# Peptides against a protein of PDB entry 5OK6: the designs that were tried, part 98

Target 1, 215 residues: chain A of PDB entry 5OK6
Amino acid sequence: ELPGLDSQWRQIENGESGRERPLRAGESWFLVEKHWYKQWEAYVQGGDQDSSTFPGCINNATLFQDEINWRLKEGLVEGEDYVLLPAAAWHYLVSWYGLEHGQPPIERKVIELPNIQKVEVYPVELLLVRHNDLGKSHTVQFSHTDSIGLVLRTARERFLVEPQEDTRLWAKNSEGSLDRLYDTHITVLDAALETGQLIIMETRKKDGTWPSAQL

## One batch from the design tools (peptide; made by RFdiffusion4, then SolubleMPNN)

Design b2_p20_3_s1 (from b2_p20_3, 10 letters changed)
Fold by OpenDDE base, seed 5:
Structure b2_p20_3_s1 (fold): chain B 215 residues (1-215), chain A 20 residues (1-20)
Amino acid sequence: as target 1 above (215 residues)
Amino acid sequence: SPPREVIKVSDEQLQAASAA
């Protein structure tokens, strides 16, 4: 059963636990398509539960570019295309109205940047490859706040690199050259890595030489 | 800018080194 309309509004829109609550690093937030959300606002503000303004199930279809991987369209803007809700508010709306059949929630994390906290709607998707098998890529998502060290560890794990094997990363740049990711303590953001960028994991040879020395 | 080494390589050179 749906709660009272005033109760719905207060649970979702309040500044302490709802849409306007402060962002906290590591928390999950969810995207809701803007038109559906505005329809819901109109419904609950109207004060009539039997109104023809009933929003129906949440449908985020217009936010997706594909229904296979459920990737977001590029260039979506908060307040124009979608609203952000904290996990509790999202789960309330889903429990009250449902989510379109087969459609996944759009969950994102709050990240802390040097001067701001924000919901990271677009994490970086990197193509991880080995230097000796460039044709076999692993697509992995990273936060802009993740370290290059995490990218390296993730690459080692995906390629089943033994602990005793020495590895390092190269990024293929826009000029087609390789930029060595020497500092593993900087972030993906600091390294200016972009979605779709090829990241090459080089493994040191048993003779102590690097394959890249032959380039 | 983060500390980096840059290697100028062609796709052919990269593929050749990958196959070696």
Scores: peptide ipSAE 0.151, ipTM 0.776, DockQ to the pose 0.876
Fold by OpenDDE base, seed 4:
Structure b2_p20_3_s1 (fold): chain B 215 residues (1-215), chain A 20 residues (1-20)
Amino acid sequence: as target 1 above (215 residues)
Amino acid sequence: SPPREVIKVSDEQLQAASAA
């Protein structure tokens, strides 16, 4: 059952579950398509629950680039294309209006950057490959705040690398050269890794030599 | 800046090294 219009407005726009509440690192926020949200605003502000401004089910279709991987379109702008809601507010709206059939929620995390908290709408999608099988990539999303060490561990896990095997990462740069990701303590952001970038996991040979030493 | 080891590799060299 839908709560009263004023109650809806207060729960979504104000208070501890409100759209304007402070961001906290690690919390989940959700994207809502702007036109739907504006229609909802008009509906609840109109004071008539039987109004023709009823927003219907949440439909984020216009935010998606594809319905296979449910990737967001590039270049979406907060306040123009979508609104960010805290998890509680999102779940309220979904419970009240529903979500379009088959669409996943667009969940994103708050990350801590040096001077600000930000909802990371666009995590970095890296193409992980093994040095000996460049044709088999695994696309994995990472936060800009994730360490290179996490990228390496993730690559090792995806490729089922045994604990005793020694591995390291290389990033293919825009010039086609390989940059060794030597420092595993820096972040994806600090390493300037970008979406679609090829990350090569090199595995040390049994003889103790690195394959890259032959390049 | 963290020490960067940069290898200039052609796509052919990279493929050859991957096959070896």
Scores: peptide ipSAE 0.159, ipTM 0.782, DockQ to the pose 0.823
Fold by OpenDDE base, seed 2:
Structure b2_p20_3_s1 (fold): chain B 215 residues (1-215), chain A 20 residues (1-20)
Amino acid sequence: as target 1 above (215 residues)
Amino acid sequence: SPPREVIKVSDEQLQAASAA
């Protein structure tokens, strides 16, 4: 059953638990398409439950670039294309109005950056390759807050590297050069890694030499 | 700044090294 319109408004827009609540690292937030949200606002602010302004099911279709991988379109802007809701508010709206059939929720995490919490709408997609097979990439998503160590571990796992094999990472930079990701404790953000960037996993040779030493 | 090891490699050199 739909709550009263004023109750809906207060629940979703409440500064303590709603849209305006403080971001907390690790929490899930959800994207809601802006037009739908505005229609909902108009509906609940209109004070008439029988109004033709009923928003219907949540439909985020315009935010997706594809219905296969459910990837977001690039360049979406908060407040213009979508609104962010905390998990509780999202679940209320879904409970009240439903979500378009077959459409997944757009869940994103709050990340802690040095001076700000942010909902990470666009995680970094890295192209992981082996030094000896540059043509076979694994696209993997990472948070900006993930460590280079995690990227390395992920690369090792994806390439089925045995524990005894020694590996290290190189990032192909904008100049076409390779930057060695020496410090595995820094973040993806600190390393300035970007979506679509090629990350090369180098495996140490059996003779103890690195392939890159021949470059 | 941590020692930045930068290898200037052309795509051709990288491919050649990959094939070696």
Scores: peptide ipSAE 0.155, ipTM 0.775, DockQ to the pose 0.778
Fold by OpenDDE base, seed 3:
Structure b2_p20_3_s1 (fold): chain B 215 residues (1-215), chain A 20 residues (1-20)
Amino acid sequence: as target 1 above (215 residues)
Amino acid sequence: SPPREVIKVSDEQLQAASAA
C-alpha cells in the first residue's frame, strides 16, 4: 500500500533526511530521471491518490547510454536530466512505485573536493596496463579524490605483482609522452587524469634498473 | 641525473622497451 500523499512528500522532500539534506562524504545517493520525479511531485501535491497523475514505476532508461554496460550518457545535468536522492529516499520511492524491470539503480558517492561536497556522477575510468604487456588493459573506476597511491595499489593487485617487486606509474598524455606519477599522495584530480587515459605500471628489473631508463 | 618526469616515447619505442 502506498503511504498517504502528504507522508510521501514529507519523507522525500524533508530537509533533514530527504532530497535537500546536506551532502556527507562517502554516502550513497541515487539518480532519478527528472520527468518521472516531476510527475511524482505533481501526484503527491495534487492531493488525489486516484488521480491520473500517478507516476508509475521509476524508469531511468533515458539516462543510460546503453542497456548492456549501463553507462550514463555524457553531459547529464542535475536538475535538468535527473534529481539526486539520498539512499533512504531512493529506497522509499522504489518500495512504493518500483523500478523498471532489469534496470539497475544509479548509485553514486558523495566526494569531498576543495571547499565543496558533491555527488560524483562521473568517476574516472582509467586503462591500466603493464609496461611489458601494453595490449592487455584493465579498465578500473576511480574517484577524483582517490590517491595515485590507490591507483598503484589497484594496478599491483590486478596484475598480481609480488610484494617485493617495485612498481611505479606513468600516464600517457595527449602529446603521446609519458608523465611519471611520482607523487603518490596527490589525487586523481590533482594529477589531471581523465576517463580513457592509459596508465602504465612499470616494474623494476631484478638488476635494479627501470625499463624506462632505456627510453 | 634527476629522474625524468616526462619521457617522449612513441608507441613503438614503448613496445620495444617493454620487450627488452
Scores: peptide ipSAE 0.149, ipTM 0.767, DockQ to the pose 0.520

Design b2_p20_3_s2 (from b2_p20_3, 10 letters changed)
Fold by OpenDDE base, seed 3:
Structure b2_p20_3_s2 (fold): chain B 215 residues (1-215), chain A 20 residues (1-20)
Amino acid sequence: as target 1 above (215 residues)
Amino acid sequence: MPPREVIHVSDEQLQAASAA
């Protein structure tokens, strides 16, 4: 059952978990297509539940590049293409109006950047490979705030590296050379890693030498 | 020698090293 229009407005806009509440690192926020949200605003502000301004089910179809992988279109802009809602507000709207059948929610995390909290709409997708099998890539998503150490641990886990084996990472740069990701404490952002970038995990040989020493 | 942080390698060289 739909709550009263004033109640909806207060819950979504002015509630403790409203749209304008401060961002907190690690929290989940959801994208809502801008036109739908504007239609909802007009509906609840109109004060007439029988109004022709009823927004219908939430439909984020225009935000997706495809309906197979449900990847977002590139270059979407907050306030122009979508609105961000905290999890509580999102769940209220979904419960009241529904979500288009078969369409997944667009959930994103708040990250802490040096001077600002931000909802990370576009996490970085890295192509992880082993130095001895460059043709077999694993695409893994990381936050820009994730450490290189986490990338390395993730690569080790994906490739089932034994705990006693030493590994390190190389990033293929735009010039075609390899940059060693020596400092594992810096973030993906600090390392300037980008979506689609090839990250090579090198495993130390049993003789104690690195394969890259032969290059 | 400080560990080289950048290796200039061609795709062919990289492939050859990976097969080694």
Scores: peptide ipSAE 0.163, ipTM 0.773, DockQ to the pose 0.528
Fold by OpenDDE base, seed 2:
Structure b2_p20_3_s2 (fold): chain B 215 residues (1-215), chain A 20 residues (1-20)
Amino acid sequence: as target 1 above (215 residues)
Amino acid sequence: MPPREVIHVSDEQLQAASAA
């Protein structure tokens, strides 16, 4: 059952548990399409539950670039295209109004960056390839806070690398150079890796030499 | 920053090396 309009407003906009609550690393937040949210605001601020301003079910269709992978459109801006709600507030709205049939929730995690928490709306998508087959990529999403070690392990897993095989990563730069990701303890952010960047997994040869030594 | 090993390679060189 729909709560009273004032109660809805307080639950969603309450600074302690609502939209304005502090971000906490590891928590889930959800995107809500801005026009729907504004319609909801108008509805609850109007004070009339029988108003024609009823927002209907949550519909995030305009935020998606496709309905297959449910990827977000690029360049969406908080406050313009969407609002961020903590999990509790999102679940309240979904329980009250429903979510458009077939649409997944747009869940994102709060990440800890140096001196700030942020909802990571756009994780980094890396193109993982093997040095000997640059034409076959695996697209994998990583958090900016994930380690290069995780990227390497993920690449090894995707390419079914045997445990005894030695591997290392190279990031292909826009200028055509390769930067070896030597320190596996730094983050994707620290390594300045970007979405769409090619990450080359080099496998050590049986003779103990590295393929890159021939370059 | 730890020493970065940077190799300057053209796409052609990289493809050639990958094929070898």
Scores: peptide ipSAE 0.212, ipTM 0.805, DockQ to the pose 0.755
Fold by OpenDDE base, seed 1:
Structure b2_p20_3_s2 (fold): chain B 215 residues (1-215), chain A 20 residues (1-20)
Amino acid sequence: as target 1 above (215 residues)
Amino acid sequence: MPPREVIHVSDEQLQAASAA
């Protein structure tokens, strides 16, 4: 059952529990397409439940690049293209108005950066490859706050590397250079890794030499 | 800055080394 319009407004936009609530690391937030949200605002502010301003079901279609992988379009801007809602507020809106059939929710996590919390709308997608088979990539999503150590562990898992095998990572640059990701304690952000970047996992040879030593 | 090991390699050299 739809709550009263004033109750909807207070619940969704209340600064304590709604859209304006403080960000907390690890919490889930959801994207809502801006036009729909503005329509909802107009509806609940209008005071007439029978108004022609009824927003209908939430439709985030314009935020998606495709309806197969449900990837977000690049370059979306908060406040212009979408609004971020905390999980509770999102679930209320979905329960009241519904979500367009077949569309997944756009869930994102709050991450903690050195001086700020933010919702990470665009995690980094890395192309993981093995040095001896550059043609077989695994696309894996990482947070900017994830460590290089996690990237390495993930690569080892994806390529079924045995525990006794030594591995290390190289980031391929567009200029034709390879940067060794030596420090595994720094973050993806600190390493300046970007979406679509090729990350090469090098495995140490049985003779104790590294393949890259022959380059 | 941690010591950066940078290798300058062309795509062709990288592919050749990976095939060896």
Scores: peptide ipSAE 0.213, ipTM 0.803, DockQ to the pose 0.776
Fold by OpenDDE base, seed 5:
Structure b2_p20_3_s2 (fold): chain B 215 residues (1-215), chain A 20 residues (1-20)
Amino acid sequence: as target 1 above (215 residues)
Amino acid sequence: MPPREVIHVSDEQLQAASAA
């Protein structure tokens, strides 16, 4: 059963727990397509529950690039293409109106950047490969705030590297050369890693030499 | 930026090194 229109508005738009609430690092927020949200606003502000302005099910179809991997289109802008809602508000709207059949929710995390908190709508997708098998990539998403150490650990896990094996990372740069990711304490953002970038995991040889020393 | 070691390698050299 749908709550009263005023109750819906207060639940979703309030500054304490709704759309206008402060961002908190680690919290989940959800994207809602802008036109649907504006239709909902018009409906609840109209004061007539039987109005023809009823928004129907949430439909985020226009935000997706594909319906296979459900990747977002590039270049979407908050306030123009979508609005962000905290988890509680999103779940209320879904419970009241439903979500279009087959569409996944678009969940994103709040990250803490220098001097700002932001919902990370576009995490970095890296192509992880092993130095001895460049043709087999694993696409993995990372936050801009994730450390290079996490990228390395993730690569080791994906490639089933044994704990005693020594590994390090190289990033293929725009010039086609390899930049060694020496400092594992810096972030993906600090390392200026980008979506689609090839990250090569090098494994140390049993003789103690590195394969790259022969390049 | 932290010190980056840069290796200038062609795709061919990289593939050759990966096959070795």
Scores: peptide ipSAE 0.162, ipTM 0.779, DockQ to the pose 0.850

Design b2_p20_3_s3 (from b2_p20_3, 9 letters changed)
Fold by OpenDDE base, seed 5:
Structure b2_p20_3_s3 (fold): chain B 215 residues (1-215), chain A 20 residues (1-20)
Amino acid sequence: as target 1 above (215 residues)
Amino acid sequence: APPREVIHVTDEQLQAASAA
């Protein structure tokens, strides 16, 4: 059963637990297509529950570039294309109105950057490969706040590297050269890694030499 | 910018080294 219109408004738009609440690092927020959200606002503000302004099911179709991987379109802007809701508010709206059949929720995390907290709508997708098999990539998503150490550990796990094997990372740069990611304590952001960038995991040879020493 | 060690390689050199 739908709550009263005033109750809906108060639960979703309040500054303590709703849309206007402060961002907190690690929390989940959800994207809602702006047109639907504005229609919902008009509906609940109108005060007539039987109004023709009823928004129907949440439909985020216009935010997706594909219906296979459910990737977001590039260049979406908060307040223009979508609004962000905290998990509780999102779940209320889904409970009241439903979500379009087959569409996944668009969940994103709050990250803490230098001097700002933001919802990370576009995390970085890296192409992980081994130095000896460049044709087999693993696409893995990382936060800009993730360390290079996490990227390395993730690569080791994906390629089933044994604990005794020594590995390091190289990023293919815009000039086509390789930049060694030797500082594992910096972030993906600090390393200026971008979506679609090739990250090569090099494994040390048994003789103690690195394959890259032959380049 | 973080310190970087840069290797200038062609795609052919990289492929050749990966096959060795």
Scores: peptide ipSAE 0.229, ipTM 0.807, DockQ to the pose 0.859
Fold by OpenDDE base, seed 3:
Structure b2_p20_3_s3 (fold): chain B 215 residues (1-215), chain A 20 residues (1-20)
Amino acid sequence: as target 1 above (215 residues)
Amino acid sequence: APPREVIHVTDEQLQAASAA
């Protein structure tokens, strides 16, 4: 059963628990298509539950590039294309109005950047490869706030590298050269890694030499 | 020699080094 319109408004727009609440790192927020949200606002502000302004089920179809991988369109802008809701508010709206059948929620995490917290709508997708098998890539998503050390650990896990094997990363740059990701404590953001960038995991040889030393 | 932070490598050179 739908709550009263004033109750819906207070629940979703309440500054303590609603849309305007402070962002906290690690929390989940959800994207809602802007036109649907504006229709909902008009409905609940109108004060008439029987009005023609009923928003219907949530439909984020226009935010997706495709319905296969459910990737977001590039260049979406908060406040223009979508609004962000905290998990509690999102779940209320879904409970009240439903979500379009078969459509996944668009969940994103709050990240902490220097001097700002934001919802990371576009995480970085890296192409992980081994130096000895460049033709086999694994696409993995990382936060801009993830360390290069995490990227390396993830690569080691994906490629089933034994604990005693020594490994390091190289990023293929725009010039076609390889930049060594020497400092594993810096973030993906600090390393200026971008979506679609090739990251090569080099494994040290048994003789103690690196394959790249021959280059 | 300080570890090379940047290597200018072609895809062919990289493949050759990986096979060695």
Scores: peptide ipSAE 0.229, ipTM 0.796, DockQ to the pose 0.518
Fold by OpenDDE base, seed 1:
Structure b2_p20_3_s3 (fold): chain B 215 residues (1-215), chain A 20 residues (1-20)
Amino acid sequence: as target 1 above (215 residues)
Amino acid sequence: APPREVIHVTDEQLQAASAA
């Protein structure tokens, strides 16, 4: 049974777990399609539980570019295309109205950037490859706040690199250059890595030479 | 800016070097 309309409004908008609550790093937030959310607002503000403004199940279909990988469309804008809700608020709405069958929630994390906290709607998807097998990529998602060291460790793990093997990363640029990700302490953001960018893991040869020395 | 090492390479050169 649905809570009272006023209770719904308070819980989603004005509560400690409401839409307007402060962002906290590491917390999960969820995207809700804007039109649905506006219809919900109209419904709960209308004061009539039996009104024709009932929003029905949450349906974020318009936010997805496909229903296979459930990737977000590029260029979505908060407040125009979607609303961000904290986990508690999202779960309440889902419990009250349901989510479209088969559709996954759009969960995102709050990240802390140097001067701001934000919900990272678009994490960076990197194409990890080995220098000796460029045709076999592993797509891995990283936060902009993740270190290059984490990217390197992740690449080593994915490619089953032995601990004694020495490895380093190169980012392929659009201009056809390779940029060595030398500093492993900087972030993905600091390195200006972008979604879809090819990241090449180079493994040092047994003779102590680097494959890139042949380029 | 962190120290960067940039190599200019074509896709063909990169592929060739990777196969060697």
Scores: peptide ipSAE 0.229, ipTM 0.804, DockQ to the pose 0.805
Fold by OpenDDE base, seed 2:
Structure b2_p20_3_s3 (fold): chain B 215 residues (1-215), chain A 20 residues (1-20)
Amino acid sequence: as target 1 above (215 residues)
Amino acid sequence: APPREVIHVTDEQLQAASAA
């Protein structure tokens, strides 16, 4: 059963778990398609539950570029294409109105950048490969705030690298050159890594030489 | 800028080195 319209408005917009609450790092937020949200606003502000302004179920279809992997379209803009809601607010709306059948929620995390908190709508998807098997990529999502050290650890884990094996990363750039990710303390953002970028994990040979020295 | 070692390689060179 739907709560009263004033209660809905208060919980979603002005509540402690509302849209305007401060961002906190690590929290989950959800995207709602802007037109649906505006329709909901009109409905609850109108004060008539029987009005023709009923928004129906949440439908984020226009935010997705595909219905297979449910990837977001590129270049979506907050306030124009979507609204961000805290997890509690999202779950309320879903419980009240439903979500379009088969459509997944669009969950994103709050990250802490040097000067601001931001919902990271577009995390970085990196293609992790081994230097000796470039044809077998593992796509892994990283935050822009994740360290290169985390990328390296993740690659080592995915490829079952033994603790005693020395490894390092190379980023393939758009020009075809390889940039060694020497500093493992910098972030994915600082390294300017991009979605779809190939990251090559090089493993040191038993003789102490690096495979890349032959290039 | 952190010292970046940049290697200019073709895809063919990279594949050849990886197969070796």
Scores: peptide ipSAE 0.233, ipTM 0.810, DockQ to the pose 0.805

Design b2_p20_3_s4 (from b2_p20_3, 11 letters changed)
Fold by OpenDDE base, seed 4:
Structure b2_p20_3_s4 (fold): chain B 215 residues (1-215), chain A 20 residues (1-20)
Amino acid sequence: as target 1 above (215 residues)
Amino acid sequence: APPREVIKVSDEELEAASKA
């Protein structure tokens, strides 16, 4: 059942779960397509529940570049293309209006950057490969705040590397060279890793030599 | 800056090393 229009407005905009509430690291926020949200605003501000301004189901179709992987379009801007809602507000809207059939929610996490909290709308998609099988890639999403150590652990897990095998990472840079990700304590952001970047997991040979020592 | 070992590798050399 739809709450009263004033109640909807207060709950989504100004409530404890409202759009303007402070960001907290680790929390989930959701993207809502701006035109739908503006239509909802107009509806609830109009004071007439039977208004022709009824927004219908949430439809984020214009935010997606594809309906297969449900990737966001590049270059979307908060306040221009979408609004961010905290999880509670999103769930209220979905419960009231529904979500377009087949569309996944666009859930994102708040990350803590130096001196700022941000909803990470675009996590880094890395292309993980093994040095000895460059043709088998795994695309994995990482936060900019994730450590290189997590990237390495994730690569080891995806490639079923045994615990006794020594591994290290290389990033293919824009010049086509390989940058060794030596420090595993730095973040994806600190390493300046980008979406679509090839990350090569090198496994140490049984003789104790590294394959890259032959390059 | 953490010591970055940079290897200049061509795609051909990388492919060759991957098969070795």
Scores: peptide ipSAE 0.163, ipTM 0.791, DockQ to the pose 0.817
Fold by OpenDDE base, seed 2:
Structure b2_p20_3_s4 (fold): chain B 215 residues (1-215), chain A 20 residues (1-20)
Amino acid sequence: as target 1 above (215 residues)
Amino acid sequence: APPREVIKVSDEELEAASKA
């Protein structure tokens, strides 16, 4: 059953479940399409439950670039294209209005950056390749806060690298050069890795030489 | 800053080295 309009407003805009609540690292937040959210605001502020301003089910279709992988469109802006809600508020709205059939929730995590907490709407998508097969990429998503060590482990797993094989990463930079990702303890952000960037996993040869030593 | 090993490699050289 739908709560009273004032109760809906208080649950979503204010209090412990409100959209203005402090961000906390590791928490899930959800995107809601802005026009739907504005229609909901108009409905609950109108004070008439029988109003023609009823928003219907949550429909995030305009936020997606495709309905296969459910990728977000690039360049979406908070407050213009979408609103961020904490998990509790999102679940309230879904329980009250429903979500469009077949659409997944757009869940994102709060990440902790050196001076700010942010909802990571766009995690970094890296193109992982092997040095000996540059034409076969694995696209893998990482947080900006993930370590290069995690990227390396993920690459090793995706390429079925044996535990005894030594591997290291190179990032192809905008100049077409390869930057060795030497420090595995720094983050994806600290390494300045970007979406669509090619990351080359080099495997040490059986003779103990590195393929890159021939470059 | 840890020593950045930067290899300037052309796409052709990188492809050649990948096949070697």
Scores: peptide ipSAE 0.156, ipTM 0.785, DockQ to the pose 0.737
Fold by OpenDDE base, seed 5:
Structure b2_p20_3_s4 (fold): chain B 215 residues (1-215), chain A 20 residues (1-20)
Amino acid sequence: as target 1 above (215 residues)
Amino acid sequence: APPREVIKVSDEELEAASKA
């Protein structure tokens, strides 16, 4: 059953628990397509539940680049293409209006950057490979706030590297050279890693030499 | 800037080293 229109507005738009609430690191927020949201605003502000302005099911189709991996289109702008709602507000809207059949929710996390909290709409997608099998990539998403150490651990896990094997990372740069990711304590952001960038995991040889020493 | 070692390598050299 749909709540009263004023109750819907107060539940979703309030500054304490709704759209205007403060961002908190680690919390989940959800994207809602802007035109649907504006239609909902018009409906609940109109005061007539039987109005022709009823928004129907949430439909985020215009935000997706593809319906296979459900990747977002590049260059989407908050307030223009979508609005952000905290998890509670999103779940209310979904319970009241439904979500278009087959569409996944667009869940994103609040991250803490230097001097700002932000919903990370576009995490970094890295192409992880082994030095000895460059043709087999694993695409993995990372936050800009994730450490290079996490990228390395994730690569080791994906490639089933044994605990005793020594490994390190190289990033292929825009000049076609390899940048060694020496400091594992810096973030993906600090390392300036970008979506689609090739990250090579090098495994130390049994003789104690590195494959890259032959380059 | 984080400490970086930069190796200039061609795609051919990288592919050759991957097979060695």
Scores: peptide ipSAE 0.157, ipTM 0.788, DockQ to the pose 0.817
Fold by OpenDDE base, seed 3:
Structure b2_p20_3_s4 (fold): chain B 215 residues (1-215), chain A 20 residues (1-20)
Amino acid sequence: as target 1 above (215 residues)
Amino acid sequence: APPREVIKVSDEELEAASKA
């Protein structure tokens, strides 16, 4: 059952878990297509439940590049293309209006950057490969705030590297050279890693030499 | 800036070294 229009407005805009609440690192927020949200605002502000301004089901189709992988379009802008809602507000709207059939929610995490909290709409997609099998890539998403150490651990797990095997990472740069990701404590952001970048996991040889020492 | 070890390697050299 739909709550009263004033109750909907207060719950979504002015509630403890409303749209304007402070961001908190690690929390989930959801994208809502802007035109739908504006239609909802007009509906609940109009005060007439029988109004022709009823927004219908949430439909984020215009935010997706494709309906296969459900990737977001590039270059979407908050407040222009979408609105961000905290999980509680999102779940209320979905319970009241529904979500378009078969369409996944667009969930994103709040990250802590040096001077700001932000919803990370576009995490970094890295292409992980082994030095001895460059043709077999694994695409993995990382936060900009994830450490290089996490990237390395993830690569080791994906490639089933034995605990006793030593590994290190190289990033292929725009010049075609390899930059060794020596410091594992820096973030993906600090390392300036970008979506689609090739990350090579090098495994130390049994003789104690590194394959890259032959380059 | 952390010490950057940069290896200049072509894709062919990298592929050759990966098989060695």
Scores: peptide ipSAE 0.168, ipTM 0.794, DockQ to the pose 0.766

